# Designs tried in a protein design run: peptides against a protein of PDB entry 6RGO. Part 361

Target 1, 392 residues: chain A of PDB entry 6RGO
Amino acid sequence: MALKLLGFNQDATCFSVISSNKGVTIYNCDPFGKCFELEKSTSNDEELDFLVEMLFSTSLIAVVDKTIGASKRKKLKIVNTKRKATICELTFPHEIMDVIMNRKIICVVLKSDQIFVYDISCMKLLRTIDVRGEKLKSTSKFRNSEAVGDIGVRVSLSTDNNSILCYSSYSKSDKENAPLNDIVVFDALKCIQINVLPAVHQSNIVCIACSPDGMLMATASEKGTIIRVFKTIDTENDEPILVNEFRRGSRPSRISEMKFNHDNTLLACVGESDTIHIFALPVTTTEADANEDDTLQQSSHSLSSSINGLQYISKGLANRFGKIIVSKIPTQSQQRHVAYIKIPENAKYRIGFPKDTTNTIHICGEDGNYLVYSIPRNEVGPCTLVKSNTFD

## One batch from the design tools (peptide; made by RFdiffusion4, then SolubleMPNN)

Design b2_p30_6_s1 (from b2_p30_6, 13 letters changed)
Fold by OpenDDE base, seed 4:
Structure b2_p30_6_s1 (fold): chain B 392 residues (1-392), chain A 30 residues (1-30)
Amino acid sequence: as target 1 above (392 residues)
Amino acid sequence: SKLEEERKKLLEEAEEIEKKLLELKKEKEE
């Protein structure tokens, strides 16, 4: 059967899949098993496509039927999975491209490059962000409305209550085909723009991850060779702070998903390559808990301490047009992965980090595998498989 | 545990969300 992965929920306690024959299925990770099924309403051999965004492990989900020919591609349904009942329905002017949520906010991304921000508690519209309209205010040139393939506005939302929204925006270049290579940081609760990171890549941004606390973001371009990590809110001399630049590889390969772990110590990425890469972030030693308890310094030189990540302050190179571009970290200072998982070629995988463990990653594949891996912290190497299950 | 308390609170918040959304649905159908 052709499976299509939708992804993990915010805390990696559940994942959702589309089965060509069954429709949408949600699996619980522990104990492993089916927790919800949405049956295919039509016997047609149409390729099923859905968006499903879960409110953590609750019975509330947002669902969009994206099946080709369906008039439903503009409809968002909030469904109670226990009752199998639609509790809310919203209709949008354009096709829904993405849906993300946390405990406070739902964001709906449209094909029009608009982001609708809702208060989840009442489905009240808080803001409409028009990413094209912002470009038109900054650039005299219309981008032709043909989203050439998969290039659209990308979004990520913090899983905490602060509700930091990161989205890709068009560069302020006078070029007709300005890339989606700026990042905007937005407070989704207050509806205020906090920060703008200009030209974080040379090409369109295709993947964004916000940290659970909203303090960090990771970005990848169409090339997928370099991942950049920035502070979201903090600036230095009104310039964006580049925390890390990671090298996934030398060969171009699209990154489909990135995730931070719960404590912001790890960043994982997955995509079209045969490898999930896991990068270590520098642990900001919060000075606080230097309580003196004299217990044996077994010199577990955590790999975290020897990352003298030179905080290369991104000395923004002013281009000829006075725009600060994020300086490239020298190739010698580009960090590699600390851990990896090999996956089957051509299998699409999704990733999730559980909240209860910082050194565990959940992955699921369109091959029908749900896998739990332990991440090595003291050495560079492969992750260890801890648990495996199959689904259909 | 703290995690169980957080999960319980999330379930209570989801029930309150559902209740409010169902009330707003009725008010639109009337």
Scores: peptide ipSAE 0.496, ipTM 0.911, DockQ to the pose 0.772
Fold by OpenDDE base, seed 2:
Structure b2_p30_6_s1 (fold): chain B 392 residues (1-392), chain A 30 residues (1-30)
Amino acid sequence: as target 1 above (392 residues)
Amino acid sequence: SKLEEERKKLLEEAEEIEKKLLELKKEKEE
């Protein structure tokens, strides 16, 4: 039967799938097993499509029925999985494209390029962000390009209580076809724009990941060859701080998902390629605990030697025309993966990082495999399979 | 453990959210 993966929850304790015959199924990762099933309400042989966003491992989920022909594509339901009851229903003016949540916030992305930000505790609307309206103020000609291709606003939300929202925005260029290649950083609790990163890629951004603490973001374009990591909040001379530039590959391949681990030391990416790539991030030593003197000389040959290539990218030429040219990191300073997982060709996979371990990754496939891998720390190489389960 | 306490607190928060959303649902049906 055709499985469609929805993904892992925020802490990779659960994942959700669509089964053509059963509807939505949620699996627990440890102990492995089915924890919830949402039955298909319609007898029609229509290809099922759903959005399911979990509130971690709780009984609360957000559900959108996106099935073709369904009049429900504009409805968000909050469901208690134990009671099998709808506790809240919201209707939107446009089709729902994405839903993301944490302990405080729900964000709903519409086909209209609007983001609705809600306080989860009462479903109060905090803000409507109109990504098109910001473009209309800069560019007079809104062509109704009815070619609503697979290019829309992308969002990512921090899993912590800081609730840092990163979203793609249209470049302020007077070009009729301005790409979605800007990033806005938004405090979803305070409803304040924190930062704007202009032209982070040459083409539309198709994947964004926020770190769990909201301090980092990763971005990938339609090409999926380069991943950029930025600081979200911190700026240097009012310019965006590029922390890392990673090369996934030379061949174009779409990235469908990226995730940071819980300590911001690893970034994983998955997509249409036969390989999940894992990149190491430089550990930001917080200056705080420099006090304790303890002399233990243990010769940890730390991989510190190869990371010394953080050349301070010198003074950006602030040319008078206000275009912050994100200085192209020289192709020589582009880091490759430190670890990888081979996956079957044409199998769609999703990724998650558990909170209990920094060097473990959970993956699941539309092939019905749930796999747990250990990530090598001291060498560049394949991840080691630790646990495997199958689902249907 | 710290993770068990975080999980317990998150379950309590989810129950409070559900309670408030059910109260708001009743107030809209009256």
Scores: peptide ipSAE 0.500, ipTM 0.915, DockQ to the pose 0.770
Fold by OpenDDE base, seed 5:
Structure b2_p30_6_s1 (fold): chain B 392 residues (1-392), chain A 30 residues (1-30)
Amino acid sequence: as target 1 above (392 residues)
Amino acid sequence: SKLEEERKKLLEEAEEIEKKLLELKKEKEE
């Protein structure tokens, strides 16, 4: 049977899948088992496509039926999984491309490059963000989804109550085909733009991850060779703070998902490659626990001082090229993974970090494997498999 | 545990959300 992975929830306590025969299934991670099934309403051999966003381990989910020919691609349903009942339905002017939520906010991304921000408690529209801006509305050239590859607006939302929304935006280049290589940081509760990170990559951003607390953001381009980590709120001299630059690999490979762990000490990435990469982030020592174990700190301190290397090359002559973030980090000094997991090359995997353990990662594959790995902290090496389950 | 209390609070918040959304649904159907 063809499985399509939808992903983990915000705390990796559940994951969702589409089965061609069963429809949408939600699994609980511990104890492992099915907790919800949405039966296939149509007998047709049509490839099922859904968006499912879970509200943590609660009975509330957001569902969009994206199946081809379905008149439902513009409809968001809030469903109680225990009652199998639709509690709210919203209709949008354009096809829904993505849905993300936390305890306070739902964000709905449309094919029109609009983001609708809602208060979840009443489904009140707080803001409509137009990523193209008003000038591009007149050119009704919707990216014909056929010819311009699957490069839309990407979003990530903090899982906390601060509700920091990071989204990809078009660079201010006068070109009709401006890349989606800017990032906007937005307070979704206050409806205020906090920060703008211009040209964080040379090409379109295809993956964004916000930290659970909204303080960090990771970005990857369509090349997927370099991952950049920025502070979301803080700036140095009105310029974005690059915290880390990681090298996933030398060969181009699409990154499909990135996740921070709950204490912002790890960043994991997965995609089309045979390897999940896990990177260590510098622990921001708040001054208090400075006392005891001096020995392991020496290796981390030397790396922080060298990252002063973000140079915005404003080429003064051509106002046409926006400020490009040029990494001054030598290719030799780019951080590699500290841990890895080997996965089947032909199987799509999704990743999640549980809240209870900072050294554990959950993964699930379209091969029907749910796997729990322990992450080594003291050495660079493979993760250790702790638990394995299968699903269909 | 702290996690159990956080989970309990999330369930209570979800029940309140559901209640309000069902009330708003009735008001639109009348």
Scores: peptide ipSAE 0.499, ipTM 0.916, DockQ to the pose 0.773
Fold by OpenDDE base, seed 3:
Structure b2_p30_6_s1 (fold): chain B 392 residues (1-392), chain A 30 residues (1-30)
Amino acid sequence: as target 1 above (392 residues)
Amino acid sequence: SKLEEERKKLLEEAEEIEKKLLELKKEKEE
């Protein structure tokens, strides 16, 4: 059967899949098993496409039927999985491209490059963000919606209550074809723009991850060779907003998903390549707990010395305030993965980090494999398979 | 455990959300 992966929930306790014959299925990770099914309403041989966003491991899900020919591509349904009942329905002016949520907020991304921000508790619209709106003042030409291939506004939301929303925005270049290479950081609760990171890549941003606490974001472009990690908030201490630059590979390959672990120590990426890459983030030791565990500091000291070397007055891209956000990190100082997982080249995979363990990663494939890996702490190498299950 | 307490609280929050959304649905159908 053709499987399409929708991905893990916010805490990797569940994942969702589309089965061509069954419709949407949600699996629990531990104990492993099917916990919900949304049956296909139509006997048509149409390729099923859905958005499913879970409210963690609760019975609440947001669902969009994106199936071709379906009039439902503009409808968001909130469904109780235990009751199999639609509890809320919203209709949008344009096709829904993405839905993300946490305990407080639902964000709905439209094909119009609009982001609708809702309070989940009452489905009250808090904000409409028009990502094109800054351009409409200068260029009357709507990009013909037909030529907008796979490149739309990308979003990521913190899984905590701070509800930090990171989204891709258009560069201020007067060129008709300005790339989606800016990042906006937005407080979704207060409805305030916190930061704007101009030109974080040379090409369109195709993947964004926000850390669970909203303090970090990771970005990848269409090239997928370099991953950049940024602070979401400007620190008063003139600290560089760009905290890490990772090399996934030398060959271009699309990154489909990135995730931080729950303590911001690891960043994983997956995409069209045969390899999931896991990168170590420098632990920002707050000075207070510096006492006992000397052993982990040796790896962090080598990283901190490399960051201090990044004060090269390189021809980086200046932010709106003339500060260089992106210096050319020398290709030699680009950190490689600390760990990896080999995956089948022909199978799409999704990734998730559980909350209970910092060194465990959950992965699932369109090949019907659900796999749990242990991440090595002290060595660069392959992850160890701990558990495997199959689904159909 | 702290994680079990967080899961319990999430379930309670989800039930409250569902209740409010069902009330709002009823008010829209009247």
Scores: peptide ipSAE 0.485, ipTM 0.909, DockQ to the pose 0.759

Design b2_p30_7_s1 (from b2_p30_7, 16 letters changed)
Fold by OpenDDE base, seed 1:
Structure b2_p30_7_s1 (fold): chain B 392 residues (1-392), chain A 30 residues (1-30)
Amino acid sequence: as target 1 above (392 residues)
Amino acid sequence: SKPTINWKLSKEEALKILKELLEEAKKLEE
């Protein structure tokens, strides 16, 4: 049967899939099993396409039926799964591309590069963000929808109540084909722009992840070779703070999803490659504990081990676009613990981090596998499979 | 064009259900 993955909820307690025969199925992770099914609205052998966003492990879901006709692709249903009842239906002017939520906010991304921000408690529209801005309204030649592949506005929302929204935006270049390579950080509750990170990649951003607390953001371009991690709110001399730069690989490969774990110590990425990568993040010690005066003069001998760690600081980007001040990451955290999971080639996988186990990752595949892995913290190596289940 | 909302329930009942679900989501955080 053709499965299509919709992904994990915010805390990886549930995941959703499209089954060609059943429609949308939501699985609970522990204990593993079906918790909800949404039957397909039509008997047609049309390839089912849905967006489903679940509010944690609650009975609240947001559903977009993308299978049937241009009218349904513009409709967001808010559903109570326990009552099997639609609470409300929102109709948008354009096709819905993405839906993301937390306990406070629901964001709806349209094919028109508009983001609609709602207060989930009352479904009040708080903000419409037009990512194209005022200048590009004149060249309303919609790029003919055919050849411009999966390039659109990307979003990520913090899972906390602060509701930090990160989204890709067009660079201010007067070029007709400006890339979506800027990031805007937005307070979704206050409806205020907090920060703008210009030209974080050379090409369009295709994947964004916000940390659960909204303090960090990861970005990947169409090349998917480099992942950059930035602070979202904090700046240094009005410039964006690059916390980490990770290399996923040397070969171009699309990254489809990235996620931080609950404590911001890990970043996972998945995509078209046969490998899920898990990167260790340095713990940002808050400066508060630096006051304990413990003058332990341990004469740590100068082991000048010349680890010629080729810091491929790509000096090349510094000249044309503003100096992203790479704050001198203290050379001490050079041992980037990287873990990995091998997945079947051409299998689409989704990732989730459970809240209670910061060294565990949940993954699910269109191959019908739900897998739980333990992540090594002190070594570079493969993750260990802890649990496995199958679904149809 | 502006997005439109169609409530499938009374607004009062819909808001009550949303409140119940959001309180459930909050209790799962504790």
Scores: peptide ipSAE 0.560, ipTM 0.949, DockQ to the pose 0.903
Fold by OpenDDE base, seed 4:
Structure b2_p30_7_s1 (fold): chain B 392 residues (1-392), chain A 30 residues (1-30)
Amino acid sequence: as target 1 above (392 residues)
Amino acid sequence: SKPTINWKLSKEEALKILKELLEEAKKLEE
């Protein structure tokens, strides 16, 4: 049977799949099993396509049926799974490309490069962001929608209540084909732009991850060879702070998803490659006031030795045109993965980090495997498989 | 064009259900 993965929820307690025979199924991770099933709306042998976003482990889901005709692709259903009832249906002017949520907001991304921000508590529209309209009055010829290129606005949302929204924007280049290589950081509750990171890659950004607390953001381009991690809010001399630059590989390969763990110590990436890569982030010691007393000898095996080479080269290379180019970390200081998982070639996988176990990763595949891996702490190497389940 | 909303329940009942679900989501954070 053809499975299509929709992904994990915010805390990796559940994941959603499309089964060609059943429709949408939501699985609970622990205990492993089906928790919800959405029956097919049609008896037709049409290839099922859905967007499903779940609010943590709650009975609240957002659903877009993309299977049937251009009209349904514009409809977002808010569903109570426990009641099996639609609460409301939102209709948009254009096809829905993505839906993300947290406890405060829902963001809806359209094929028109518009982002609609809603207050989840009342489904009130807070903001419409027009990512094309933020370009100067260049006659944006609608990129003919026939460019089948999977290049649209990408978004990520913090899972916390601060509701930091990161989205890809078009560079201010007067070129008709300006890349989606800028990032905007947006307070989705206050509806205020916090920061703009210009030209974070040379090509279009195809993947973005926001940290759970909204303090970090990871980006990858169409090349998928380099992942950059930035601070979202903090700036140094009005310049973006590049925290890390990771090398996934030497060969181009698309990254489909990235996730931070809940304590911002790990970044995982998955895509078209046979390998999930996990990178260690420097522990930002928040200067919590070290009140002297509790000498809990946490054996901080000093990962410090590899961190000492991270000169914060805040040298913004002002290119000849006064554009802040994020300083490329020298290729020698590009960190490799600290851990990896081998996955079947051509299998699409999704990733999630559980809240309670910062050194554990959940993965699921279109091959019908749900796998739990332990991430090595003290060595560079493969992750250890802890639990496996199958789904259909 | 602006997006439209169709409430499948009374608006009052829909808002009550949303509140209940968001209170559930908050308790899972604690």
Scores: peptide ipSAE 0.571, ipTM 0.950, DockQ to the pose 0.906
Fold by OpenDDE base, seed 2:
Structure b2_p30_7_s1 (fold): chain B 392 residues (1-392), chain A 30 residues (1-30)
Amino acid sequence: as target 1 above (392 residues)
Amino acid sequence: SKPTINWKLSKEEALKILKELLEEAKKLEE
């Protein structure tokens, strides 16, 4: 049967799939098994498409039926899986493109480049972010959406209670075809814009990942060759802080998903390539814990020798015209992966990091494989397969 | 147009169920 992957929940305890015959199935990772099934409401041979967002391992899901020809593409259902009952249905003016949530917030992205921010506890609308409207204030011309295929506003939300929302925005360039290459950092609870990172790539941003704590953000463009990691909140002289620049590869390849592990020490990426890449992040020691015991110094030395290329490129030349040019890290100082997983060619995979095991990654494929890998700590190399399961 | 909400239960019962599920999500963080 044709499977479509919807992805892992926030803590990688569950993943969701679309089966052509059954509709939506949610699997538990440990113990491995089906925990919920949403039956197909129509007997038609139409290719099913859904958005499903789950609140951790709870009975709360958000569901959108995106099936082509379906009148339901503008409707978000909030469902209690334990009761098999719809709590409420939200109807939007435009097609829903994405849905993300945490314990506090639901964000709904529309085809109109609007983001609707809701308080999950009462389904009260907190904010409407009009990404096009902000562009129209800066530029007299906007691109009509009908002509732009798979390019839309991308979003990521912190899994913590701080609810840091990162989204792609249009650059303030007077060009009719301004790319979605700016990032806005937004406090979704307070409804305040915290930061703006202008022109973080030369082309449209197609993938964003926020760290669980909301302190870091990773971005990738349509080229998918370079991944940039920024601080979300912190700035240096009102300028964005670039923490890392990673090279995934030399050949263009779309990145479909990125995720941080729970302690912000690893960033994984997956996409159209035969390889999942895992990158190490520098441990930002906060100065506050520098007062306790000297004893942990010895083990950090061996990884530090390969990380010696972390020149803090603090000196972004603020050019006289207020354009923050994200200084391109020289191609020679771009870090490579520390670990990798080989996946079948043409198989779509999704990734997740479990909370309790920072050196473990969960992956699932449209080939019906659920795989658990151990990530090597001290060596550059392949991940080790620890557990495998199959699903249909 | 503004988004619309249709509660499939009484609003009071729906808010009670949401509260119960969010307290479940909070206990999984501890």
Scores: peptide ipSAE 0.559, ipTM 0.949, DockQ to the pose 0.909
Fold by OpenDDE base, seed 3:
Order: C-alpha cells, then structure tokens, then sequence
Structure b2_p30_7_s1 (fold): chain B 392 residues (1-392), chain A 30 residues (1-30)
C-alpha cells in the first residue's frame, strides 16, 4: 500500500500516516499500535492528501483534507479523537499549506503567504501576519503563486508555553523575485515581533525548526548543504545571533524536516538524501554556580570554533535594523554530523525526539518502518537500532 | 476575506470540550 508520512507530534509519542486504502492513521510509539483512525470520506482512487497536527498525546487534532476540491483545502477541522467529533471547522480564503500548534496557539499558513495565529482555548484570531504585505503596495502583480512551485512561507513554533513562532519572509531586494530568505521571530502569545534575521541564506528557506523552549532556531535553504542555528532573542551580551553552522553535505539535497531534542543539545535533519544527520549543539553553560566537586571528566570536546569572523556591518539605512549576517564563516568552522542514520534512498522519513530520553531518536518511513535509534555520545558514528516496528 | 468559524456544537459545549482537552494536555506535562 502507498503510505504518506505526516510526522511525529511534539514529544514523539505519536506519529501520523496516510494509508491510500484507510485514510489517516495515528500510531502510538510506546506501546506501539494504532490509537486513532480517520476513514477516507471518498470511495474514489484519488491520491489522499492531509495535514494532521496533534496536540501531544491528547485527543485534540487539527485536520485539513487536501485530497478533493478547493473548498476542503481551505477548511481546518478541530477534532476530538476520543469523542470522534468535530469541535469546530475554520474556513480560510486560500488553501492551507501548514498547521502547527502547542498548548496555547494554533498557527495556520495559507498559500497566500498569510499566517493566522489563534488562541487554541477559544479559537479567537489573535493576529493575521501578511508575509507579502510590505510588497503589495508597489507591484500589483500577484506573482502567480501557481508558477512558483514548492516555495512558500515556512513556519516553526516552540512546543513550550513561550509560543515562539519563527517564519520565513521576503527579503527587501527590489528584484521582482525576492527570495524567502529572511527569518522573522514572533511572540505568538503577545503578538509582538521579537527579531528579524535578514538574508540568513542566499536562496529561499525551505526548512525551519524552533527549539522546544523557543531559544534557538535552525534554517536550511533549497541547497540543503548548510544548516544555520540562531538565537531567537538578542541577549544583552554582544554574542553573535548565529551560534552554529553545520554542513549536511557537499551535494545539494532538500531538507524536509529538522528537529531539536528537548534539551537543545542535538539537531537532527532528514530529507531526500539516504542519511539522517544529527549535529551536536554547544551546551551554553549558563555560568550558574559551578560548585567545585563533581569533576566528571565529560570530555566535552569544546569545539570552540572561534566564530570570530562574523563582521556585523551595521549600515545605518532604514529603521528595520536587519544586521546583514554576512556569514564569512570560513569553511573550516563548519561542523559535520556527530551521528547519522542510513535510510533507503527512495523512502521519505520523518523524525522525532522523545522527551524522556535526550539520546534517543524516533524515525518513521513511507516504507512502513517505525525505528528507535540510540545516538552515540562519545564518538562520531552510526546510531544504534534499539527497536523496530512495522505499520501499514 | 476573513476566516469563518463554524461551531459544530453549541459554542459553550465546544469551549467546554476545548478546556477539557487543554487540561489533559497540561496534566501530561506534570
């Protein structure tokens, strides 16, 4: 049967799949098994397409049926899985491209490059973010959003209650074809823009991950060769916003998903390549009280790659202080993966980090494999398979 | 156009169910 992966929930306790014959199935990871099924509404052999976002291990899901007709693609259903009942249905002016949630917020991304931010507790609209809005005043040419293929606004939301939203935005270049290579950091609860990171890549951003606490974000471009990690908030210290630059590979390959683990020590990426890459993040030891005694020789190879080379050229032009992050980071400072998983070249995989085990990663494939891997701590190498299950 | 909401239940019952599910989500953090 053809499987299509939707992904893991926030804590990797569940994952969602589309089965061509059944519809949407949600699996529990431990104990492994089906926990919910949405039957397909149509008997037709049409290719099923859905968005499903689950609120942790709860009975709350957000569902978009993308299979048939422009009307369904504009509808978000909020469903109680335990009651098998729709709570409400939201209808949008344009096709829904993405849905993300936490305990406080639902964000809905449209094909129009609009983000709708809702309070989940009452489904009240808090904010409409128009990512095109600054450009629409000058050139009335709606880019035929049909011809610009898989390039749209990307979003990620912190899984915690801080509700930090990171999204891709259009650069201020006067070119008709400005790339989606800026990042905006947004407090979704307060509805305040925290930061703007201009030109974080040379091409469109195709993948964003926010850390669970919202303190870090990772970005990848269409090239998928370099992953950049940024602080979301400017600390009072003159510390660079760019904290890491990782090399996934030398060959271009699309990254489909990135995730941080729950303690911000690891970043995983998956995509069109035969390899899931896992990168170690430097633990920002806040100098909290180093009480002397426990000299556990964790040989933290402090890869103190002195990122001395980031000259922030603050040219004092117009009031949005986008410090142009000219990454002149020498290729020598690009860290490789610390761990990897080999996957079948033609199988799409999704990744998740469980909350309770920071050195464990969950993966699932369109090949029907659910796999649990242990991540090596002290050596660069392959992850070890700990558990495997199959699904249909 | 603005997004529209269709409540499939009474708004009061729908908000009660949302509250119950969000309380469940909170208990899974503790």
Amino acid sequence: as target 1 above (392 residues)
Amino acid sequence: SKPTINWKLSKEEALKILKELLEEAKKLEE
Scores: peptide ipSAE 0.547, ipTM 0.946, DockQ to the pose 0.922

